Peptides against a protein of PDB entry 3ZOQ. Designs and how they scored, part 60

Target 1, 223 residues: chain A of PDB entry 3ZOQ
Amino acid sequence: QLLQDSWWNQLKEEFEKPYYQELREMLKREYAEQTIYPDSRDIFNALHYTSYDDVKVVILGQDPYHGPGQAQGLSFSVKPGVKQPPSLKNIFLELQQDIGCSIPNHGSLVSWAKQGVLLLNTVLTVRRGQANSHKGKGWERLTDRIIDVLSERERPVIFILWGRHAQMKKERIDTSKHFIIESTHPSPFSARNGFFGSRPFSRANAYLEKMGEAPIDWCIKDL

## One batch from the design tools (peptide; aimed at target 1 A131 N132)

Design b2_p29_5 (made by RFdiffusion4)
Pose (drawn by RFdiffusion4):
Structure b2_p29_5 (pose): chain A 223 residues (1-223), chain P 29 residues (1-29)
Amino acid sequence: as target 1 above (223 residues)
Amino acid sequence: EEMEEELEEMEKEEEEMEEEFEWLKEEYS
């Protein structure tokens, strides 16, 4: 068993399939022969921090950060102590305009994960310095199933889909129950074309309040 | 010959930076 019960009860059949076994064997070799991020112990951190039952909001990312000291097994977040990349800086600028939070002295979003925000990348590993190097190796098949089981959940889930790749997942989400907040990506190329001013954080909290759920405290505290 | 070799290396580096910039723009625009 690789995950806590709430998730294991939804995903155990996927981990028994040949494609996962092939992916696991490739990763055992690659972690021993080269530098793979995030650290192997951290690959499933988004699901460890945010159980299936506790998921309030899902923020979809693509692949992990590919530099030393960055990736934590969470979409968009970085370990405390490293510089914040441009897209993450833009997420904090939008959070400041929307909610009013000060800009934090670190980029870790673990506080969000502990409050029910599932920070799910669609690909969970990457070779150092080589973006999208683990594309098509089997992670998409698993993360599509993670989206499927969340879409099958009775209690509604709020999906935040930034950019074109994340929006492609709308086909897998049952919008008769679930909420979609979508905009352009926070990358500097696209942040001033819709992401800025989109107010995704207050909009997510409004959907939660309508359902009688506690809102997320989005502000990140300095370390 | 040394100045020609240095110029070929600078041109190659500029081409690689331009290709990466275009790829990033396509990926995230």

Design b2_p29_5_s2 (made by RFdiffusion4, then SolubleMPNN; from b2_p29_5, 15 letters changed)
Fold by OpenDDE base, seed 3:
Structure b2_p29_5_s2 (fold): chain B 223 residues (1-223), chain A 29 residues (1-29)
Amino acid sequence: as target 1 above (223 residues)
Amino acid sequence: TEEEAERERRRREEEERRRELERLKERFS
């Protein structure tokens, strides 16, 4: 199967719906005709690294990086050896100020994903050099369902919502069960307006501790 | 020639796209 059993059980009905079949056919054409990111094997990496049951924290992004070798199917994350994008640099600066982690020599967030941090973009593919080129093609309906099934889960989740696009998903989250950490986006254009000093990492761990869960080791080792 | 190099680059890109499509079909079929 495409997904781990826990996600398949939550999403199987979506894959049978017309919108997803249309999305699939669109993706077949796009990957055949153009350079699309990430690699097709990496589209669902967020779900591959973090099972439905293992999700502790969700970090929402918009769409993948559209430059060569950058996107690896995880929001904000870049493959090792790739220059850290400005937003990711700011994430690591906040991480350092929040909990004292060193700035890693790479931009891979796979270590977070393996600990239960779902690094989900709302749109999971993009054309090379064309930000939001796959917006409104069906991904948002699937990723909305991912948010919905997590919101319906009995065991609480921490949602980290950076900027207005991510915060628009707040209406889908049952705040009686789940925790929300909101700030401005880590982008250089917005980070100084509330992202810096928001301390999302320590706040997330504080919620996990209150739940009797193991905290996330947010510190990333050098490669 | 530069034209031959460009033709070869295009052929390689087409082969990579075909392989990507095959991987996509295998995962989503």
Scores: peptide ipSAE 0.069, ipTM 0.655, DockQ to the pose 0.024
OpenDDE base, seeds 1, 2, 4, 5: peptide ipSAE 0.018, 0.018, 0.017, 0.006; ipTM 0.370, 0.370, 0.316, 0.279; seeds 2, 5 fail the geometry check

Design b2_p29_6 (made by RFdiffusion4)
Pose (drawn by RFdiffusion4):
Structure b2_p29_6 (pose): chain A 223 residues (1-223), chain P 29 residues (1-29)
Amino acid sequence: as target 1 above (223 residues)
Amino acid sequence: EELEELEEELEELEEELEELEEELYEEDH
C-alpha cells in the first residue's frame, strides 16, 4: 500500500496494472543512475497531505520543477529557502490583489495542502534540467484516474485550471456536480491576458461557503 | 521577389518568438 486508505480505496487497482509496474521499474533505475525530482519519498506528497475525503480544491499543474531544491511533490510550490520562480511570483501577486495577503518570504504552499487544496501535477517526476523528460512514461495515465475518482466523488470539488493543458482535463470532470475556475496560465507570457484579475482564491472560497464548507486561509506566513 | 522577402521576415519573427517562449518556459522551471 503506497497511499493512505481514502486514496488507496480509489486507486489500488491502478497500481497493480502493467503500466505502473513498468513506470516503477524505470524510476528505480533512473533514481539510481541520474538526478530525478522530486526526491523519491516526495512523489505522492500532494495525496499524503490532502486525502481524497478532504479535497476541497484541486490546482492542476504539469510536471515538477526540474532544478535542485525546488520540487516537493506538489504543483506550483517550492521548498522553503529557494527563489520563487516567475509563475509562482505571479500567483502570489494575484493572491495579494484578490485576498490581500502579503508576499511571503518563501514559496511553500504546504499550508494550502493541509487545508484541502490538492496540488496535483499531471506528471510526477522529471530529470534534472530537462523539462517534460518524463512525459508519456505512465504518469498521465495515473493522474487522469486521480481526476476521474475526484469527478466521481459525491461531494463537489472545485477545480482551478490555469492554462491550456490543465483546461484539457475539463472533459474528465462532471460539471453537473463540480465547479470550474479557469484562466490563462500564471507564466509571464500569459498572466496579463486573464490570470491577473481572475480572483480564483476568493471565487473558490465563495463556492465553499455556498456548500457550508469552511473557506481556505490562503495567506502564506513567513518562515 | 517582394513577397519572398516578406515571407523570410515573417519566418525570422516566428523563430524569435518561439525562442522567447522557450526562455520563459525555462524560467518558469

Design b2_p29_6_s1 (made by RFdiffusion4, then SolubleMPNN; from b2_p29_6, 18 letters changed)
Fold by OpenDDE base, seed 1:
Structure b2_p29_6_s1 (fold): chain B 223 residues (1-223), chain A 29 residues (1-29)
Amino acid sequence: as target 1 above (223 residues)
Amino acid sequence: MEEEKERKEEEEKKREEEERRKEVLEADY
């Protein structure tokens, strides 16, 4: 089975659709002919680490990091030993300012994923050195369905929408049930325009507490 | 009035696309 049972039950119909079959055939060619990230086994890591029922928070990214060894199949996350990208550094700076967490010596967000933070990119693969090279190939339709089935869920979700690309997904979210945390993107180009001081981590935990849920331990331990 | 509205909407779309491009270029870094 490609996914955990909880996600499979929500998404199985998508995998049978022509668009996903075309995407799959495209990806077979891409992985054979090009260097594609993440590793093919890591494409669905966001769904592997965080079950449909365990999702508390969603953080939307665009597409995977396109550098060697970076992408883990989790939005904003990089493998241990990889230099933290600028946006991720700013995420950790905001985390420190918001709730006092130390800056970790690595960029892996797996600890968040394991706590119910769905680290979802809207596009799940990329060519080496070619940002958005797999945009418009079918991933967005699948990831839109992921957002839709979470929006349809009775148990509330917190969506953290950094930047305009993520905020475009707000139209798919039932804001009568779900909480939205919006700011500018953590990118160096936008972070000073509203991301810094947005306090997404404390705000997310405040919503979780109001829902009677355990907060996320956002603090990342050094390796 | 309509032409000025269309121009503002185009300028806003262009700014949105430029900011999105900046976010994209930096999101991968």
Scores: peptide ipSAE 0.068, ipTM 0.617, DockQ to the pose 0.208
OpenDDE base, seeds 2, 3, 4, 5: peptide ipSAE 0.067, 0.051, 0.053, 0.091; ipTM 0.611, 0.559, 0.598, 0.625; seeds 4, 5 fail the geometry check

Design b2_p29_6_s3 (made by RFdiffusion4, then SolubleMPNN; from b2_p29_6, 19 letters changed)
Fold by OpenDDE base, seed 5:
Structure b2_p29_6_s3 (fold): chain B 223 residues (1-223), chain A 29 residues (1-29)
Amino acid sequence: as target 1 above (223 residues)
Amino acid sequence: MEEEERERRRRREEEERRRRLREILEADY
């Protein structure tokens, strides 16, 4: 699928590399032989909704939801009509406590993506019912390059790094230019150990305002 | 030396196992 010109200019060299061609051929077989999520058209939705130049905030996830109809190519986000996963419920609880937003009746974060929140998973596909089934297949090399080209950008970015998997990417981020917000993961297993009360949404907006940028409207309207 | 290296290896393997388990649990929720 053709990326926006801004991302294409940053990533074109990756698409010519052997690892990406091997990944593409693997994905063709996987989508033909098994149920893979998200839909093949939705794999790059994070880059489709948020151009390279429009990125204000990055939220890193691991891999897509592996249940029917859940994944929509955005980290933590689920399609409308899908029950909110536990981590997403905790994200909305923290959003409410941080900045007073109502808990939405759906789990779509598309409104954040359209405002410059890059909702990037490190792995962009998964087999049905098999979490991390596409780990180590080449996605991490592409998504590492996405982090690198954002780190190289002169205009500052805010990275929200929930949990250890996302925090391992901190070594790729120029902290002299970019801001990092770190806490434990929103998962029920870790949220009480520092995610709750971390106030990532107000802190992100405070950095945006300091940079002279428009804040994110984090509040999600009901459908 | 061999016992310290074996203990360092066991600790690394346990940390990697704990990391993988956390990654699975964080992905499922």
Scores: peptide ipSAE 0.215, ipTM 0.678, DockQ to the pose 0.200
OpenDDE base, seeds 1, 2, 3, 4: peptide ipSAE 0.022, 0.029, 0.199, 0.194; ipTM 0.399, 0.374, 0.671, 0.662

Design b2_p29_6_s4 (made by RFdiffusion4, then SolubleMPNN; from b2_p29_6, 19 letters changed)
Fold by OpenDDE base, seed 4:
Structure b2_p29_6_s4 (fold): chain B 223 residues (1-223), chain A 29 residues (1-29)
Amino acid sequence: as target 1 above (223 residues)
Amino acid sequence: SEEEERERREREEREEEERRRREALLADY
């Protein structure tokens, strides 16, 4: 099967729907004819690293990085050896100011994913050099279902919603059961308007502690 | 040389693109 059992049980019906079959056929053509990111095997890395039951925190991104070697199937994350993108640099600056973590020498957020931070983009593929090129092709319907099944889960989740695009998903989240942390986007164009000083990492851990959950170790070790 | 390193990188990129195309045709995703 495409996904581990915990996610497969939640999403198997989506993969049988016509919209997903059309998306899959589109992706086969795109990967054959164009340079698409991430690697096809890495598309679902967010779900591979973080099981449905292990999700503690969700961080929503828009779509993958569209430069060579950058995208690894995790929102905001880049492969080791890749220069940190401006938004990711600002995330680490806020992490340092919020909880005192050192700035890592790489941009991989895999350590967060392994602790239950679902690093989900709303669109899971992109053409090289063409941001949002796969918008409106069917990914949003699948990723909306991922948000829905997490919202339906009895065990509470913390949603970190940076910027307007992520905040538009708030209508799908049961706010009587789940926690939301909102601010402006970490992009250089918006970070000074409320992302800096928003303290999303300490606030997320404070919610986890109130729930009797282990906090996230947000500090990333150098490679 | 810088030119040999460029040619190596361009070859590695082509090989990775070909691999990704093959994986996309055969993979379930």
Scores: peptide ipSAE 0.045, ipTM 0.624, DockQ to the pose 0.017
OpenDDE base, seeds 1, 2, 3, 5: peptide ipSAE 0.031, 0.032, 0.028, 0.039; ipTM 0.447, 0.470, 0.465, 0.490; seed 3 fails the geometry check

Design b2_p29_7 (made by RFdiffusion4)
Pose (drawn by RFdiffusion4):
Structure b2_p29_7 (pose): chain A 223 residues (1-223), chain P 29 residues (1-29)
Amino acid sequence: as target 1 above (223 residues)
Amino acid sequence: EELEEELAELEEELAELEEELAWLEDSTV
């Protein structure tokens, strides 16, 4: 068993399939022979921090950060102590305009994960310095199933889909139950074309309040 | 002098391309 019960009860059949076994064997070799991010112990951190039953909001990313000391097994977050990359700086600028939070002295979003925000990347590992290097190796197949089981959940889930790749997942989400907040990506190329001013954080909290759920405290505290 | 000016222009174009690549890679996260 690789995950806590709530998730394991939804995903155990996927981990038994040949594609996962092939992916696991490739990763055992690559972690021993080269530098792979995030650290192997951290690959499933989004699901460890945010159980299936506790998921309130899902923020989809693509692949992990590919530099030293960055990736935590969470979409967009970085370990405390490293510089914040441009897209993450833009997320904090939008958070400041929307909610009013000060800009934090670190980029870790673990507080969000502990409050029910699933920071799910669609690909869970990367070779150092080589973006998208683990594309098509089997992670998409697993993360599509993760989105499927969340779409099947009775209690509604709020999906935040930034950019084209994340928006492609709308086909897998049952919008008769679930909520979609979508905009352009926070990358500097696209942040001023819709992401800025989109107010995704207050909009997510409004959907939660309508359902009688506690809102997320989005502000990140300095370390 | 003309060759130094062309070298400085090529260095500026390379720095711009490197910044655009770093942003493109960042967009994948």

Design b2_p29_7_s3 (made by RFdiffusion4, then SolubleMPNN; from b2_p29_7, 18 letters changed)
Fold by OpenDDE base, seed 1:
Structure b2_p29_7_s3 (fold): chain B 223 residues (1-223), chain A 29 residues (1-29)
Amino acid sequence: as target 1 above (223 residues)
Amino acid sequence: DEEERRKKEEEERKEKEKEEKALRDDATV
């Protein structure tokens, strides 16, 4: 099956819907005719690394990095050996300021994903050099369903919503049950307006502790 | 009320444009 059982049980009905079939046919053409990121095997990496039941924290991104070798199917994350994008650099600066973590020598957030941090983009593919080129093609409907099924989950989730695009998803989240951490986007264009000093990492861990859950080890080891 | 709404909509547009610009710039590096 395309997904592990926990996610498959939540999402199997979406894959049978016309919108997803159309998306799939679009993606087949796109991957055949264009350079698309991430690799087709990596599209669902966020769901592969973090099961439905293991989700503790969600960090929403918009769409994958559109440069060669960057995207690995996780929001904000880049493959090892790839230069850290400006937004990711600011994430690590805030991480250092918040909880004292060292800046890693790479940009892979796989260690977060393995601990229950769902690094979800709202759009899961992009054309090379064309940011948001797969917007409005059906991904948003699937990823909205991912948010919905997490919102419906009895075990609380922490949603970290950086910037307006992510914050637009707040309407889908049962805030009586789930925790929201909001700030401006980590982008250099917005980070100084509220992202820096927002302390999302310590705040997330404080909620996890209140829930009786193990905190996330946000510190990323060098490779 | 209308002026406040217009200001809010303009601020929302500006923040969205900043995020979209940043996302473009993030991948060109």
Scores: peptide ipSAE 0.204, ipTM 0.755, DockQ to the pose 0.076
OpenDDE base, seeds 2, 3, 4, 5: peptide ipSAE 0.024, 0.026, 0.030, 0.025; ipTM 0.549, 0.549, 0.540, 0.559; seed 2 fails the geometry check

Design b2_p29_7_s4 (made by RFdiffusion4, then SolubleMPNN; from b2_p29_7, 15 letters changed)
Fold by OpenDDE base, seed 4:
Structure b2_p29_7_s4 (fold): chain B 223 residues (1-223), chain A 29 residues (1-29)
Amino acid sequence: as target 1 above (223 residues)
Amino acid sequence: EKEEKEKKEKEEEEKKKEEEKKLKEDSLV
């Protein structure tokens, strides 16, 4: 079994479909012939850290970081000891401004994932130095199904949609049940156009409290 | 021979570190 039981029950049929078998055979070649990120064991880390039933918040990314040792199988997250990427630095600046958290000495968002923050990329693999190199290879169909089964869930989810690519997924989300937090992307190219001051962390917690759920502890401890 | 080999290994390691640094800095994801 590739996933935890809660996700496996929702997604098992996708793994039997031709598109996923083709994707899997492509990935076997890519990992054998090239440097691919994240490590093959880390591809589904977002689903490993956050069960289907435990999802409270979803943060959508595009694809993994394409530099050595960066990608952790979690959107925006980097392994400990890795320099924080510009977008992640801006996320922590907004976190500090929104709710007063200190900027951590590392870029790992695993503490969020363990609290029910699904850190999902729409594409789950990338070639070294080649952003979006695995776009249109079948990942989007699987990750669309992940969004769909979360949208179908009775228990409400909060979707944080930074930038146009993530916001395009809004059409798949039942907004009668689920909450959406939208802004520009945390990238240096867009952060000043609406990401800064968007207060996604306090807004997410306000929705969780309204639903009678425990808020997320967004503050990340130093290692 | 040994000094040339150590120099070449060091240059290759430095090049790999510079490439790694560049890839980390260019990661605008």
Scores: peptide ipSAE 0.034, ipTM 0.421, DockQ to the pose 0.094
OpenDDE base, seeds 1, 2, 3, 5: peptide ipSAE 0.024, 0.023, 0.022, 0.029; ipTM 0.357, 0.368, 0.349, 0.369

Design b2_p29_8_s4 (made by RFdiffusion4, then SolubleMPNN; its pose is not in this set)
Fold by OpenDDE base, seed 2:
Structure b2_p29_8_s4 (fold): chain B 223 residues (1-223), chain A 29 residues (1-29)
Amino acid sequence: as target 1 above (223 residues)
Amino acid sequence: AEEEERRAREEAEEAARREEEERERRELE
């Protein structure tokens, strides 16, 4: 897939490395032999919607939804017409409690991505019905590099790290330049242990305003 | 006590993730 010039300039060296070539060959086989999500054209949607220079906020996920029609290459996001997964419902509940947004009638976070919210999974593909099936195949090395090049950027970024797996990436983030918002995961099993009431949306906007940047319009319109 | 509470929280988060993955799997079956 052709990336935007801003991301290409940051990541071109990774694409030439053996691990990424092996990952690509693995993915070619997987997409040919099995049902893989998201669509192969949607794998890099997070980078397509949000350029390297336009990143204001990063929200880290683990891997794509593994159900039919769900994954759209953005962390936590689902295509319009798809039932909102439990974690996403809790994200919208927190959004409502934090800043008063209405619960949208769909689960697409594309409006956030277009405003500079990088909705990045650490693993960018999954087999149908098999969560984490592409873990340890090379995606984590690429997505670690994405975090690294953002951390190296002079212009500050806000990292929203929900749950332990996302928080493990904190060691890669220069906290002298960048801001981190941490809480438990939005999952129904963890949300009551700190995600609810964490107010990540208002806190992110407060940091953006302090930096002299335009805040994110987190409210999602109905379709 | 804080480290045990942190570990218990981390285990609960990991259990939560597994249960969500299993729930999502069951919703797809």
Scores: peptide ipSAE 0.027, ipTM 0.626, DockQ to the pose 0.048
OpenDDE base, seeds 1, 3, 4, 5: peptide ipSAE 0.025, 0.025, 0.038, 0.026; ipTM 0.571, 0.606, 0.616, 0.626; seeds 1, 4 fail the geometry check

## One batch from the design tools (peptide; aimed at target 1 P188)

Design b2_p30_1 (made by RFdiffusion4)
Pose (drawn by RFdiffusion4):
Structure b2_p30_1 (pose): chain A 223 residues (1-223), chain P 30 residues (1-30)
Amino acid sequence: as target 1 above (223 residues)
Amino acid sequence: ELEEELAELEEELAELEEELAELEEELAEL
């Protein structure tokens, strides 16, 4: 068993399939022969921090950060102590305009994960310095199933879909129950074309309050 | 073959435009 019960009860059949076994064998070799991020112990951190039952909001990313000391097994977050990349800086600028939070002295979003924000990348590993290097190796098949089981959940889930790749997942989400907040990506190329001013954080909290759920405290505290 | 080469060139152009936007933001911060 690789995950806590709430998730294992939804996903155990996927981990038994040939595609996962092939992916696992490729990763055992690659972690021994080269530099793979995030650290192997951290691959499933988004699901460890945020159980299936506790998921309030899902923020979909693509692949992990590919530099040393960055990836934590969470979408968009970085380990404390490393420089915040441009897209993450733009997320904090939008958070400041929307909610009013000060800019933090680190980029870790673990606080969000502990409050029910599932920071799910669609691909969970990457070779150092080589973006998208683990594309098509089997992670998409697993993360599509993670989206499927969240879409099947009775209690509604708020999906935040930034950019074109994340918005492609709308087909897998049952919008008769679930909420979608979508905009352009926070990359500097696209942040001033819809992401800025979109107010995704207060909008997510409004959906939660309508359902009688506690809102997320989005502000990140300095370390 | 020519359509495939055109799609590869369009993808490379999009990547270069995205990298330029990142560099411009870093320059503005300096």

Design b2_p30_1_s2 (made by RFdiffusion4, then SolubleMPNN; from b2_p30_1, 20 letters changed)
Fold by OpenDDE base, seed 2:
Structure b2_p30_1_s2 (fold): chain B 223 residues (1-223), chain A 30 residues (1-30)
Amino acid sequence: as target 1 above (223 residues)
Amino acid sequence: DEEEEERRRREEERRRERERAEEEFLRELE
């Protein structure tokens, strides 16, 4: 599936750069020789579900889930029928405590993406069973550009930055125009240190309302 | 009108070329 015209107009110069060509050649080899996640058609799902102009909120992840059938091309999201990973369970616990949403029986965040929540990983592919295996291969340069073009946008964006890795991107965000919600990561190792009680969902909606935008319906229906 | 139509045709052609190139890339990953 092709990038939407709105994203193409913002990113076209990146696709012509040598680093992106090298990334493509790497990906061709990796998908041929290894089991890579997500499915090749799902790599850009974050950009497919949320156009450049429709981005209201950005939630940054690191890299895709590396287990079979998990990765959906959206940060923190898993395909329906997949057991919710620990970090995602904690996200739903915080969602319940923040705004009273029920914990869904699945882990798909597609409903958020369709409302303008860009669920972007900084690295868009991973080898099966090998977390961060595609780190430093060129994805970070592209996803940095995605952050840059959103930062350059006149219409404000809300960036939700969980943990140090995501927070390192704050330097690329024009905080005079855009809003940042920061906490510790939803991982079981860090969630009790500030993620729980951070209320990112209600805070994001409060910013949207202040901007005169429709809030996100963060509550996810059961399938 | 003719210049705008020519511009639109060129934009559509570039879009189709991009579309074909990206589809080809994705097929190479399958």
Scores: peptide ipSAE 0.159, ipTM 0.682, DockQ to the pose 0.012
OpenDDE base, seeds 1, 3, 4, 5: peptide ipSAE 0.024, 0.063, 0.039, 0.060; ipTM 0.516, 0.650, 0.608, 0.631

Design b2_p30_1_s3 (made by RFdiffusion4, then SolubleMPNN; from b2_p30_1, 22 letters changed)
Fold by OpenDDE base, seed 3:
Structure b2_p30_1_s3 (fold): chain B 223 residues (1-223), chain A 30 residues (1-30)
Amino acid sequence: as target 1 above (223 residues)
Amino acid sequence: KKEEEEKERKLKELEEKRKKAEEEFLEKLK
């Protein structure tokens, strides 16, 4: 199976639809003819690290980093040894101010993913050096379905929606069951307009505790 | 200064809306 059983049960019907077959054929050509990120084996890493049943928090990104060695199939996350992108640096600054965590010497968010933080981009692939090059090719329909099946789940989920692009997905979330944390994007262009001081990490944990769930250990250890 | 004051006002308004939404959500959870 392409995915873990819990995700496969939720998404299997999507993989049989024409749009996904067309996306798959497009991706085969792209990976053969172009440099595409992330590695083809890492495309679904967000779903691999965090099962459908284990999702506690969702953090939405747009599309993968388009530089060499950066993208690892998780939103905002970069492989160890890669310089932290500006938005990720601001995420760690807010983390430090919010709950006192030290800034890690790397940019991997795998430890969050393993605890139930779904680090999902709305578009899961990109051409080298060409941001949004795979926009409108079918990924958005699949990732919308991922949001939908999480919204349908009875066990509550916390959605962290940074910036307008992520916030456009709010209409798909049942707020009678799920909680949404919204702010401006962590980008240097928008972080000072509401992201800094939004305290998404402590707020997420406070909600998890009230729901009777274990909080996330957001602090990332150095490698 | 006026831009900073407007930003601060907008942030306070967002915080108030957030607190209300949080209270409403907590009431639904009992």
Scores: peptide ipSAE 0.210, ipTM 0.780, DockQ to the pose 0.024
OpenDDE base, seeds 1, 2, 4, 5: peptide ipSAE 0.179, 0.029, 0.159, 0.206; ipTM 0.761, 0.520, 0.750, 0.783

